Peptides against a protein of PDB entry 7K3S. Designs and how they scored, part 7

Target 1, 60 residues: chain A of PDB entry 7K3S
Amino acid sequence: MEELSGKPLSYAEKEKLKEKLAFLKKEYSRTLARLQRAKRAEKAKNSKKAIEDGVPQPEA

## One batch from the design tools (peptide; aimed at target 1 K39)

Design b1_p12_8_s2 (made by RFdiffusion4, then SolubleMPNN; its pose is not in this set)
Fold by OpenDDE base, seed 4:
Structure b1_p12_8_s2 (fold): chain B 60 residues (1-60), chain A 12 residues (1-12)
Amino acid sequence: as target 1 above (60 residues)
Amino acid sequence: LDKKIEEIKKKY
């Protein structure tokens, strides 16, 4: 185990790292939710195209 | 965020 031979972080540094970690977790969750929404929207578009290509449009 | 960590590291 590499000893984390860094000087012990001050209380203020530790609290700032906790704030940074909480922010990064929030942005990760937001980005993941956007990605999952985009993938669902792409699947829905591909399914709509497959239906439109499979239904003979009634000529007017 | 990183700038504030550096400012804290300079103060302590």
Scores: peptide ipSAE 0.069, ipTM 0.613, DockQ to the pose 0.028
OpenDDE base, seeds 1, 2, 3, 5: peptide ipSAE 0.038, 0.040, 0.037, 0.048; ipTM 0.547, 0.559, 0.545, 0.581

Design b1_p12_8_s4 (made by RFdiffusion4, then SolubleMPNN; its pose is not in this set)
Fold by OpenDDE base, seed 4:
Structure b1_p12_8_s4 (fold): chain B 60 residues (1-60), chain A 12 residues (1-12)
Amino acid sequence: as target 1 above (60 residues)
Amino acid sequence: LDEKIEEIKKKY
């Protein structure tokens, strides 16, 4: 185990790292939710095209 | 965020 031979972080540094970690976790969750929404929207568009290509348009 | 960490490191 590489001893993390860094000087012990002050209380203020530790709290700032906790704040940074909480922010990064929030942005990760937001980005993941956007990606999942985009994938669902793409699947819905592909399904709509497959229906439109499978239904003979009634000639007016 | 990183700038504030460097400011904290200079103060303590």
Scores: peptide ipSAE 0.079, ipTM 0.653, DockQ to the pose 0.027
OpenDDE base, seeds 1, 2, 3, 5: peptide ipSAE 0.047, 0.058, 0.044, 0.060; ipTM 0.594, 0.587, 0.592, 0.628

## One batch from the design tools (peptide; aimed at target 1 E42 K43 K45)

Design b2_p13_1_s1 (made by RFdiffusion4, then SolubleMPNN; its pose is not in this set)
Fold by OpenDDE base, seed 5:
Structure b2_p13_1_s1 (fold): chain B 60 residues (1-60), chain A 13 residues (1-13)
Amino acid sequence: as target 1 above (60 residues)
Amino acid sequence: KKKLEELEEKEKK
């Protein structure tokens, strides 16, 4: 039962919230890096397929 | 995953 009593968080509760926040930030950064890597790998697969299918690469 | 769950279980005690 969460006592929604407006008591100031103890030092231990504040440190626990900091640990939870640090964990969530790490998982966010890991997920973002995975998404960016997947997007790069998709572009690299599409470029390889376009070369294999004889489609002219759009000049960058 | 395991660390967040372990932190939540320590709040229930």
Scores: peptide ipSAE 0.081, ipTM 0.717, DockQ to the pose 0.012
OpenDDE base, seeds 1, 2, 3, 4: peptide ipSAE 0.067, 0.062, 0.061, 0.057; ipTM 0.719, 0.714, 0.713, 0.706

Design b2_p13_1_s2 (made by RFdiffusion4, then SolubleMPNN; its pose is not in this set)
Fold by OpenDDE base, seed 5:
Structure b2_p13_1_s2 (fold): chain B 60 residues (1-60), chain A 13 residues (1-13)
Amino acid sequence: as target 1 above (60 residues)
Amino acid sequence: EEKLKKLKEEEEK
């Protein structure tokens, strides 16, 4: 993989790098959405437990 | 995953 450090990337190599970048951006967005959903689900579970345990909900 | 695997296999040729 070291022979490319001095040559201009071909059209095909540039398109392959764009595809890799698009894939990584998609996986990042998917992971971020999963994390945000998990954090919301945890907050909702903690709120449900606090209601079930008779703890006064802090008014938001 | 499969698309990234294909892209790696095409770099090893």
Scores: peptide ipSAE 0.084, ipTM 0.725, DockQ to the pose 0.012
OpenDDE base, seeds 1, 2, 3, 4: peptide ipSAE 0.065, 0.066, 0.064, 0.060; ipTM 0.719, 0.720, 0.670, 0.714

Design b2_p13_1_s3 (made by RFdiffusion4, then SolubleMPNN; its pose is not in this set)
Fold by OpenDDE base, seed 5:
Structure b2_p13_1_s3 (fold): chain B 60 residues (1-60), chain A 13 residues (1-13)
Amino acid sequence: as target 1 above (60 residues)
Amino acid sequence: AEALERQRREEEE
């Protein structure tokens, strides 16, 4: 077992890790929102194409 | 240091 006896992180090191975690959470949320928007746009394009191709829309 | 400066630049965009 490698001794995880690393020196206790300073206050400044802990704040830097919090900033990194906040950034990664922001980028995750941005990527997730982009993915959800892309899936919605794909569905909307497929629906428009189905109307244009004369395919009956499934009634909701 | 470099990874933190890169992160700050990406936060400003």
Scores: peptide ipSAE 0.142, ipTM 0.786, DockQ to the pose 0.015
OpenDDE base, seeds 1, 2, 3, 4: peptide ipSAE 0.136, 0.129, 0.121, 0.122; ipTM 0.783, 0.780, 0.775, 0.776

Design b2_p13_1_s4 (made by RFdiffusion4, then SolubleMPNN; its pose is not in this set)
Fold by OpenDDE base, seed 5:
Structure b2_p13_1_s4 (fold): chain B 60 residues (1-60), chain A 13 residues (1-13)
Amino acid sequence: as target 1 above (60 residues)
Amino acid sequence: KERLEKLEEERRK
């Protein structure tokens, strides 16, 4: 492992790091959106169960 | 995943 401690990163190395960062940001955003959808779906299930348990259907 | 693996492989050459 050559310690990169002291050489200025080449243009190509900087672009590779930007691509890695862009990939990680995309995967983070995808995971966050999945988590937010899961939390919304859980809240929606809990609200539906509260409506079903709270409405006596009128027998007629 | 594959694109990140390619970037790591190119750093090991």
Scores: peptide ipSAE 0.124, ipTM 0.750, DockQ to the pose 0.012
OpenDDE base, seeds 1, 2, 3, 4: peptide ipSAE 0.115, 0.120, 0.109, 0.115; ipTM 0.747, 0.748, 0.745, 0.745

Design b2_p13_2 (made by RFdiffusion4)
Pose (drawn by RFdiffusion4):
Structure b2_p13_2 (pose): chain A 60 residues (1-60), chain P 13 residues (1-13)
Amino acid sequence: as target 1 above (60 residues)
Amino acid sequence: EEEEREEEAEEKE
């Protein structure tokens, strides 16, 4: 399910690698997706296809 | 600007 990224990292290095870069990867694709979808839908109501989003965290 | 675009899209329907 998950991917084990970071074998030779100590406790703190691994802590920072998972938590920081996962938060950043999420919010990168997340903010990009919220605004990109709002952009296409508002210019012209088009038939949407696919989005992996599910649980929203009150974000606008 | 978002509300105006929503109104224009509803009018086009």

Design b2_p13_2_s1 (made by RFdiffusion4, then SolubleMPNN; from b2_p13_2, 7 letters changed)
Fold by OpenDDE base, seed 2:
Structure b2_p13_2_s1 (fold): chain B 60 residues (1-60), chain A 13 residues (1-13)
Amino acid sequence: as target 1 above (60 residues)
Amino acid sequence: ELEELRRRREEEE
């Protein structure tokens, strides 16, 4: 049944799709911000470990 | 963008 692909979306359906798109864009941006914070935290941990493993502790 | 969201809804019915 190929007759459903050609119907123009109603105004209400278009608005509901815009709301879904706005929600998805917000959740995507939130997830990206979490991922970017995680990558910065990993880089900071790796740089701090490289500094701590590169200083010979003075034997006292 | 709106066309992809239409397609995704047609795949969930």
Scores: peptide ipSAE 0.193, ipTM 0.779, DockQ to the pose 0.012
OpenDDE base, seeds 1, 3, 4, 5: peptide ipSAE 0.170, 0.156, 0.143, 0.135; ipTM 0.759, 0.749, 0.735, 0.721; seed 4 fails the geometry check

Design b2_p13_2_s2 (made by RFdiffusion4, then SolubleMPNN; from b2_p13_2, 7 letters changed)
Fold by OpenDDE base, seed 1:
Structure b2_p13_2_s2 (fold): chain B 60 residues (1-60), chain A 13 residues (1-13)
Amino acid sequence: as target 1 above (60 residues)
Amino acid sequence: EAERARREREERE
């Protein structure tokens, strides 16, 4: 673990870092939810195409 | 944590 050999962060700097971390966690969660929706939409498109092509889907 | 930061500010004034 790199020893954080630096001046102790002020309370205001720590709070600013907590706010930035909370923002980044929110944007990560939003992006992950978008990716999960996209993967579900892709599965649903592939399902519609397999029905149109007359291929019996294995029930998951 | 906020209360410690208030004390550290009051000790510097």
Scores: peptide ipSAE 0.114, ipTM 0.751, DockQ to the pose 0.007
OpenDDE base, seeds 2, 3, 4, 5: peptide ipSAE 0.105, 0.082, 0.112, 0.112; ipTM 0.733, 0.672, 0.753, 0.749

Design b2_p13_2_s3 (made by RFdiffusion4, then SolubleMPNN; from b2_p13_2, 9 letters changed)
Fold by OpenDDE base, seed 1:
Structure b2_p13_2_s3 (fold): chain B 60 residues (1-60), chain A 13 residues (1-13)
Amino acid sequence: as target 1 above (60 residues)
Amino acid sequence: ELKELRERRRKEE
């Protein structure tokens, strides 16, 4: 196993990594919420068309 | 970023 060659991270470097991790978690949650809204909006558009076209909706 | 933090530390030593 290649040992991750380098001196241990300083306290300040670890805090900067925690800040970056917190930022990435926030951006992930925002992106996930956007994706879920987009999928719901697409399903709602497709359901309106399928009702207009007389196609039975599969129950959710 | 992590590389830049390590490079900064190597310049402060």
Scores: peptide ipSAE 0.181, ipTM 0.749, DockQ to the pose 0.008
OpenDDE base, seeds 2, 3, 4, 5: peptide ipSAE 0.152, 0.166, 0.138, 0.131; ipTM 0.708, 0.741, 0.698, 0.721

Design b2_p13_2_s4 (made by RFdiffusion4, then SolubleMPNN; from b2_p13_2, 7 letters changed)
Fold by OpenDDE base, seed 5:
Structure b2_p13_2_s4 (fold): chain B 60 residues (1-60), chain A 13 residues (1-13)
Amino acid sequence: as target 1 above (60 residues)
Amino acid sequence: ELKKKREELEKKE
């Protein structure tokens, strides 16, 4: 069992961890936004192809 | 390194 008695993090170490967490959250949000944009663009391309191929879209 | 990456991301917005 690793000693959970980690030395108390200095103020500077806590701030570095907060900065790392903020960076990782920003990169996660950017990646998620790219994925969502890609999925929307795929749906928009598939709808444009269905119109171009003369396939009647099912009216929703 | 992390500080530099933060500043590089702020300059690209």
Scores: peptide ipSAE 0.051, ipTM 0.563, DockQ to the pose 0.020
OpenDDE base, seeds 1, 2, 3, 4: peptide ipSAE 0.047, 0.048, 0.047, 0.041; ipTM 0.552, 0.545, 0.546, 0.566; seed 1 fails the geometry check

Design b2_p13_3_s1 (made by RFdiffusion4, then SolubleMPNN; its pose is not in this set)
Fold by OpenDDE base, seed 5:
Structure b2_p13_3_s1 (fold): chain B 60 residues (1-60), chain A 13 residues (1-13)
Amino acid sequence: as target 1 above (60 residues)
Amino acid sequence: KEEEEEREKIAEE
């Protein structure tokens, strides 16, 4: 990585940084959605297993 | 499409 310490970023370099930031935000959102889906699926599996094992469901 | 391919290349660098 060349140390850009002291040169103003060109228009093209600024657009590349915006695109990197957009990509990272997309991948963050994708990972977060996957994590949330996994947690919901785990809760649903545990609830189904507790019903199958005859464990009283905690009333909501 | 081109902007998405450029974003993917930039993520591999």
Scores: peptide ipSAE 0.139, ipTM 0.763, DockQ to the pose 0.014
OpenDDE base, seeds 1, 2, 3, 4: peptide ipSAE 0.114, 0.109, 0.121, 0.108; ipTM 0.752, 0.754, 0.753, 0.751

Design b2_p13_3_s2 (made by RFdiffusion4, then SolubleMPNN; its pose is not in this set)
Fold by OpenDDE base, seed 1:
Structure b2_p13_3_s2 (fold): chain B 60 residues (1-60), chain A 13 residues (1-13)
Amino acid sequence: as target 1 above (60 residues)
Amino acid sequence: EKEEEERRRLAEK
């Protein structure tokens, strides 16, 4: 592990890093919600296609 | 709002 022998971060630098971390967490959550919505929409499209193709869907 | 005001006070020192 490289020793973080860096100068102690100022209060302002710590707050800037907290803000950046909060932003990145928000963008991660937004991207995850988009992915989950896309997966649900894909499942719904596949279900509609399987009904149209006359394939018996396994009741889950 | 409060975080931006505190950032402004730190930039004036």
Scores: peptide ipSAE 0.130, ipTM 0.742, DockQ to the pose 0.008
OpenDDE base, seeds 2, 3, 4, 5: peptide ipSAE 0.119, 0.117, 0.114, 0.102; ipTM 0.746, 0.745, 0.748, 0.722

Design b2_p13_3_s3 (made by RFdiffusion4, then SolubleMPNN; its pose is not in this set)
Fold by OpenDDE base, seed 5:
Structure b2_p13_3_s3 (fold): chain B 60 residues (1-60), chain A 13 residues (1-13)
Amino acid sequence: as target 1 above (60 residues)
Amino acid sequence: DEEEREREELAKR
């Protein structure tokens, strides 16, 4: 168990942690946008397939 | 910095 007790992080260590946090937030947002795009593309494919298969779209 | 290089390599994917 590394001693989580007692050395104040240097200015440089704090800036590195801020940069790491900014990077992780960016990658999270990128992944979330990819997931949302994939879900929209799946819904659009399913709607196109239902039209092609002659299935009446339930009017929303 | 090794952590900076790892962040850059992850950002290129």
Scores: peptide ipSAE 0.088, ipTM 0.716, DockQ to the pose 0.016
OpenDDE base, seeds 1, 2, 3, 4: peptide ipSAE 0.073, 0.071, 0.071, 0.068; ipTM 0.698, 0.700, 0.699, 0.697

Design b2_p13_3_s4 (made by RFdiffusion4, then SolubleMPNN; its pose is not in this set)
Fold by OpenDDE base, seed 1:
Structure b2_p13_3_s4 (fold): chain B 60 residues (1-60), chain A 13 residues (1-13)
Amino acid sequence: as target 1 above (60 residues)
Amino acid sequence: EEEEKKRLELAEK
């Protein structure tokens, strides 16, 4: 266990870290949503190309 | 969102 041998964080430093954590969680969620949208868009492009190339789609 | 980002960037200078 690394002893946090640092001075206790002030109230202002703790609030700044909470704001940074809230921001980072928001940016993570936004990036994850973008990645999921990109993956869906790629699948939709590949499915359109497979239909155009005359490949029988496996029935869902 | 952009204001919070700017506030965090200002607090790192």
Scores: peptide ipSAE 0.136, ipTM 0.773, DockQ to the pose 0.014
OpenDDE base, seeds 2, 3, 4, 5: peptide ipSAE 0.142, 0.133, 0.127, 0.134; ipTM 0.773, 0.774, 0.772, 0.774; seeds 2, 4, 5 fail the geometry check

Design b2_p13_4_s1 (made by RFdiffusion4, then SolubleMPNN; its pose is not in this set)
Fold by OpenDDE base, seed 1:
Structure b2_p13_4_s1 (fold): chain B 60 residues (1-60), chain A 13 residues (1-13)
Amino acid sequence: as target 1 above (60 residues)
Amino acid sequence: KLREEREKKEKEE
C-alpha cells in the first residue's frame, strides 16, 4: 500500500495548486466555447449545403 | 480578499 499520506501541503503550495486549477478551468472553458462555436459554424455550413443540394430547382 | 487571506494566514504561523 503506497501511503498517499504525502506531507501536508504548505499554504503556498495550496495557493499554487488553486492558481493552476483556476488556469486549467479557464483554458477548459475557452476550449469548450471554441468547440461549441466550431460545431455551430459546421451545422450552419451543412444546413446551407443541404438547402442548396435538396431543393430541386423548379424547372421553368 | 486573496491578499487579506494571505496576510491573515502568515500571522497565524
Scores: peptide ipSAE 0.054, ipTM 0.650, DockQ to the pose 0.007
OpenDDE base, seeds 2, 3, 4, 5: peptide ipSAE 0.044, 0.051, 0.048, 0.044; ipTM 0.650, 0.656, 0.659, 0.657

Design b2_p13_4_s2 (made by RFdiffusion4, then SolubleMPNN; its pose is not in this set)
Fold by OpenDDE base, seed 5:
Parts: structure tokens; sequence; C-alpha cells
Structure b2_p13_4_s2 (fold): chain B 60 residues (1-60), chain A 13 residues (1-13)
């Protein structure tokens, strides 16, 4: 039973919370950048397929 | 890693 004792957080606890928040912000930004890269890669794959399906093979 | 270290410190208090 973690008593959420309404005691004011110590200086050390406040610094630990700032570090947790900084970590979560970093992981959020990393995940967002990965999602944006994935969406760009999907568009690039779809455009490459549209070019490959739109080039008539030269009849031999 | 950082969140695990903080849990290990909270379990020691």
Amino acid sequence: as target 1 above (60 residues)
Amino acid sequence: ELLEKVKEEEEKE
C-alpha cells in the first residue's frame, strides 16, 4: 500500500520526476520521428510501385 | 532502463 501521503516531495523526488518527464518526452519524440519516417517510406514504396506498374515493358 | 532504476530506488525506501 503506497501511502500517497500528501507530504511535499523532497528535492531528490522532484529531480527524479523531472528525469522521468525528460525520458518520456525523448521517447515520445523518437516514436513520432519513427512514425513520420514510416509514413514517408510507405509513400515512397507506393510511388515506386506506381512507376513500375506504369512502365510498359519494351517488347522484345 | 531509467524507469526500472527509479522503481528499484522506490522499492528501497
Scores: peptide ipSAE 0.097, ipTM 0.726, DockQ to the pose 0.011
OpenDDE base, seeds 1, 2, 3, 4: peptide ipSAE 0.093, 0.068, 0.055, 0.066; ipTM 0.725, 0.713, 0.698, 0.716

Design b2_p13_4_s3 (made by RFdiffusion4, then SolubleMPNN; its pose is not in this set)
Fold by OpenDDE base, seed 1:
Structure b2_p13_4_s3 (fold): chain B 60 residues (1-60), chain A 13 residues (1-13)
Amino acid sequence: as target 1 above (60 residues)
Amino acid sequence: KLREEREREEREK
């Protein structure tokens, strides 16, 4: 196992990593919310089409 | 935590 035995990160490097982590968490949450909205919109479109086409929907 | 870590690093320089 290559031990990541690099020099201890400076305070400034640790803060920069915390800022990057906070940014990545925000973008993840935004992307997840978009994906969940898209899946709900797709389900609602498929539900309207399946009612129009007379096809029994699988119970959720 | 974060303030204490900064003060420790300033003492080790």
Scores: peptide ipSAE 0.076, ipTM 0.664, DockQ to the pose 0.007
OpenDDE base, seeds 2, 3, 4, 5: peptide ipSAE 0.072, 0.070, 0.075, 0.064; ipTM 0.670, 0.662, 0.678, 0.659

Design b2_p13_4_s4 (made by RFdiffusion4, then SolubleMPNN; its pose is not in this set)
Fold by OpenDDE base, seed 2:
Structure b2_p13_4_s4 (fold): chain B 60 residues (1-60), chain A 13 residues (1-13)
Amino acid sequence: as target 1 above (60 residues)
Amino acid sequence: ELREERERREREE
C-alpha cells in the first residue's frame, strides 16, 4: 500500500527519516574514505613499479 | 539497520 503521497509525516516518521539519512551519510563517508585510500594505494604501487622499471619520476 | 528495516517492511505487506 503506497499511501505516503498525501499525509503530513508524523513526528516518529520524521525522526525515522533523520536516522536513515544519518546512517546513509555515515556509510557514504566510510565508502568515500575507502575509495580515497584505494586510489592512494594504487598510486603508491604504480610509483613503486615505475621506480623498479627505471622510468624517471616526474618531479612534482 | 537499513537492510533489517527493508526485510521488516517486506514481511508486513
Scores: peptide ipSAE 0.132, ipTM 0.729, DockQ to the pose 0.011
OpenDDE base, seeds 1, 3, 4, 5: peptide ipSAE 0.126, 0.114, 0.114, 0.086; ipTM 0.737, 0.732, 0.737, 0.700

Design b2_p13_5_s1 (made by RFdiffusion4, then SolubleMPNN; its pose is not in this set)
Fold by OpenDDE base, seed 2:
Structure b2_p13_5_s1 (fold): chain B 60 residues (1-60), chain A 13 residues (1-13)
Amino acid sequence: as target 1 above (60 residues)
Amino acid sequence: EEARERLRREEEE
């Protein structure tokens, strides 16, 4: 058992760590939402290209 | 780690 060799965190230090954790959770959720939007946009582009390549051009 | 290191520096001032 590694005894975490450190004085018990004060109330103020615990609140600062909670604030930092809340910030990091918000930035994680923002990044995840951007990634999910990018994946949906890629799927939508690939589906549009597959429809465009599947239409026979009318021979003029 | 970074948030704990900042708090340690503020206690050494």
Scores: peptide ipSAE 0.162, ipTM 0.774, DockQ to the pose 0.009
OpenDDE base, seeds 1, 3, 4, 5: peptide ipSAE 0.157, 0.144, 0.113, 0.122; ipTM 0.773, 0.784, 0.736, 0.745

Design b2_p13_5_s2 (made by RFdiffusion4, then SolubleMPNN; its pose is not in this set)
Fold by OpenDDE base, seed 5:
Structure b2_p13_5_s2 (fold): chain B 60 residues (1-60), chain A 13 residues (1-13)
Amino acid sequence: as target 1 above (60 residues)
Amino acid sequence: KKKLEELEKEEKE
């Protein structure tokens, strides 16, 4: 059992961890927005192809 | 704009 008796994190170490967490949250949000945009673009491409192939669009 | 890797390097100095 590694002793979880690590020295209390300094103020500077806590601020670095907050910066790392803020960076990870930003990259998560960027990746989610990219995924949502890709999924919308795929639907728009599939609808454009279905119109081009003469397939009746399902009425919403 | 600092990257995560740059923040990890600044921790080892």
Scores: peptide ipSAE 0.099, ipTM 0.747, DockQ to the pose 0.012
OpenDDE base, seeds 1, 2, 3, 4: peptide ipSAE 0.091, 0.086, 0.097, 0.084; ipTM 0.741, 0.742, 0.747, 0.738

Design b2_p13_5_s3 (made by RFdiffusion4, then SolubleMPNN; failed a check: too like the target's own chain; its pose is not in this set)
Amino acid sequence: EKKLKELEEKEKE

Design b2_p13_5_s4 (made by RFdiffusion4, then SolubleMPNN; its pose is not in this set)
Fold by OpenDDE base, seed 5:
Structure b2_p13_5_s4 (fold): chain B 60 residues (1-60), chain A 13 residues (1-13)
Amino acid sequence: as target 1 above (60 residues)
Amino acid sequence: SKKLEELRKREEE
């Protein structure tokens, strides 16, 4: 498929490329949002462990 | 992803 490197892309080919780019941008944004949520959840778990290890049980 | 695979199949036709 090397013969297309010199021909102007058709309207349909340009629209297919725009759809691919929009899809890749959406998947990138979804992955970034997942990573950011995972980092926040890890910080929240570490903060909860620091509170549980730092409360001396009242000796009854 | 199903949408990326669909876009690839339409380029092989």
Scores: peptide ipSAE 0.129, ipTM 0.731, DockQ to the pose 0.012
OpenDDE base, seeds 1, 2, 3, 4: peptide ipSAE 0.099, 0.104, 0.107, 0.098; ipTM 0.715, 0.724, 0.724, 0.724

Design b2_p13_6 (made by RFdiffusion4)
Pose (drawn by RFdiffusion4):
Structure b2_p13_6 (pose): chain A 60 residues (1-60), chain P 13 residues (1-13)
Amino acid sequence: as target 1 above (60 residues)
Amino acid sequence: LTEEEKEELEEEE
């Protein structure tokens, strides 16, 4: 399910690698998606296809 | 409203 990224990292290095870079990877694809979808749908109501979003965290 | 919905209302008016 998950991917084990970071074998030779100590406790703190691994802690920072997972938590920080996962938060950043999520909010990168997250904010990009929220705005990109709003942009296409507002200009013209088009038939949407796919998005992996599910649980929203009150974000606008 | 979307820009498309607004253009449709203008055409109807």

Design b2_p13_6_s1 (made by RFdiffusion4, then SolubleMPNN; from b2_p13_6, 4 letters changed)
Fold by OpenDDE base, seed 2:
Structure b2_p13_6_s1 (fold): chain B 60 residues (1-60), chain A 13 residues (1-13)
Amino acid sequence: as target 1 above (60 residues)
Amino acid sequence: LSEEERRRLEEEE
């Protein structure tokens, strides 16, 4: 693997890297939004279960 | 692009 670390990137290579970075930032934001939605749904399920377990069913 | 942003994109290829 040539260490590209020392060579100045061309204009075209910089634009390709900007596009890839924009794509990755978009996919990260999408994944984060899904994770935050899942965490909110889990908290809502746990809150419902705590309410159902705390109400003594009236014996009929 | 920062050098750090470049490195992260090169490590994914």
Scores: peptide ipSAE 0.195, ipTM 0.780, DockQ to the pose 0.011
OpenDDE base, seeds 1, 3, 4, 5: peptide ipSAE 0.161, 0.172, 0.095, 0.146; ipTM 0.770, 0.755, 0.729, 0.759; seed 4 fails the geometry check

Design b2_p13_6_s2 (made by RFdiffusion4, then SolubleMPNN; from b2_p13_6, 4 letters changed)
Fold by OpenDDE base, seed 2:
Structure b2_p13_6_s2 (fold): chain B 60 residues (1-60), chain A 13 residues (1-13)
Amino acid sequence: as target 1 above (60 residues)
Amino acid sequence: MTEEEKKEKEERE
């Protein structure tokens, strides 16, 4: 086990890390929501195309 | 005083 033999982080360093973590969580959630929206938009395009191409939609 | 308020006070001394 590498002992994290780093000097104890100051209060200011801990708060800066909390702020950075909150920012990264927000950007992660934003990116995930974008990805989910893109996947839904792709499914909706593929379903329209499958109807136009006369392919039976798999009943959900 | 929360533990955070105590630490903020200690950083200002």
Scores: peptide ipSAE 0.033, ipTM 0.611, DockQ to the pose 0.007
OpenDDE base, seeds 1, 3, 4, 5: peptide ipSAE 0.027, 0.029, 0.031, 0.030; ipTM 0.592, 0.503, 0.595, 0.480

Design b2_p13_6_s3 (made by RFdiffusion4, then SolubleMPNN; from b2_p13_6, 6 letters changed)
Fold by OpenDDE base, seed 2:
Structure b2_p13_6_s3 (fold): chain B 60 residues (1-60), chain A 13 residues (1-13)
Amino acid sequence: as target 1 above (60 residues)
Amino acid sequence: MTEEEREERRKRE
């Protein structure tokens, strides 16, 4: 058993870690929303091209 | 002042 013999974090260190975690969660959610929007835009572009090229779209 | 901050102050005294 590795004794996690790290000195207990001070209250100030814990609050600083909570703030960093909240920031990282916000940036993750923003990045995920951008990625999902890009994926939807790509799907819409590919669907439009498949109609223009006369290729039957696979019914989803 | 949270309960945790109050407990940490008591450990410094």
Scores: peptide ipSAE 0.064, ipTM 0.657, DockQ to the pose 0.006
OpenDDE base, seeds 1, 3, 4, 5: peptide ipSAE 0.049, 0.049, 0.053, 0.028; ipTM 0.613, 0.594, 0.632, 0.513

Design b2_p13_6_s4 (made by RFdiffusion4, then SolubleMPNN; from b2_p13_6, 5 letters changed)
Fold by OpenDDE base, seed 3:
Structure b2_p13_6_s4 (fold): chain B 60 residues (1-60), chain A 13 residues (1-13)
Amino acid sequence: as target 1 above (60 residues)
Amino acid sequence: MTEEEKREREKRE
């Protein structure tokens, strides 16, 4: 627990980190939304196949 | 230059 005691970041370094964090949060949210859409599409495909194969879907 | 440094420069012109 001992590597955050570095020199106080300059104002410009803090703003650069805020911009980088904002960018990373945006890319994370986009990636998460894509992943959630893919999982929903997979669940919808698996439900359609299980109806076709007569296999009861495990409620999960 | 950050977007903030750019905006501060544009505010001084």
Scores: peptide ipSAE 0.094, ipTM 0.705, DockQ to the pose 0.008
OpenDDE base, seeds 1, 2, 4, 5: peptide ipSAE 0.065, 0.051, 0.060, 0.039; ipTM 0.633, 0.577, 0.621, 0.562

Design b2_p13_7 (made by RFdiffusion4)
Pose (drawn by RFdiffusion4):
Structure b2_p13_7 (pose): chain A 60 residues (1-60), chain P 13 residues (1-13)
Amino acid sequence: as target 1 above (60 residues)
Amino acid sequence: VIKNPNPKEIKVP
């Protein structure tokens, strides 16, 4: 399911690698998706296809 | 596709 990224990292290095870069990767694709979808749908009501979003964290 | 006559401007980063 998950991917084991970071073999030779100590406790703190690995802690920072997973938590920080995962938060950043999430919010990168997350904010990009929220605004990109709002942009296409507002200009013209088009048939949406796919998004991996599921649990929202009150974000606008 | 239904076009909106007055669409809001939305910026994407």

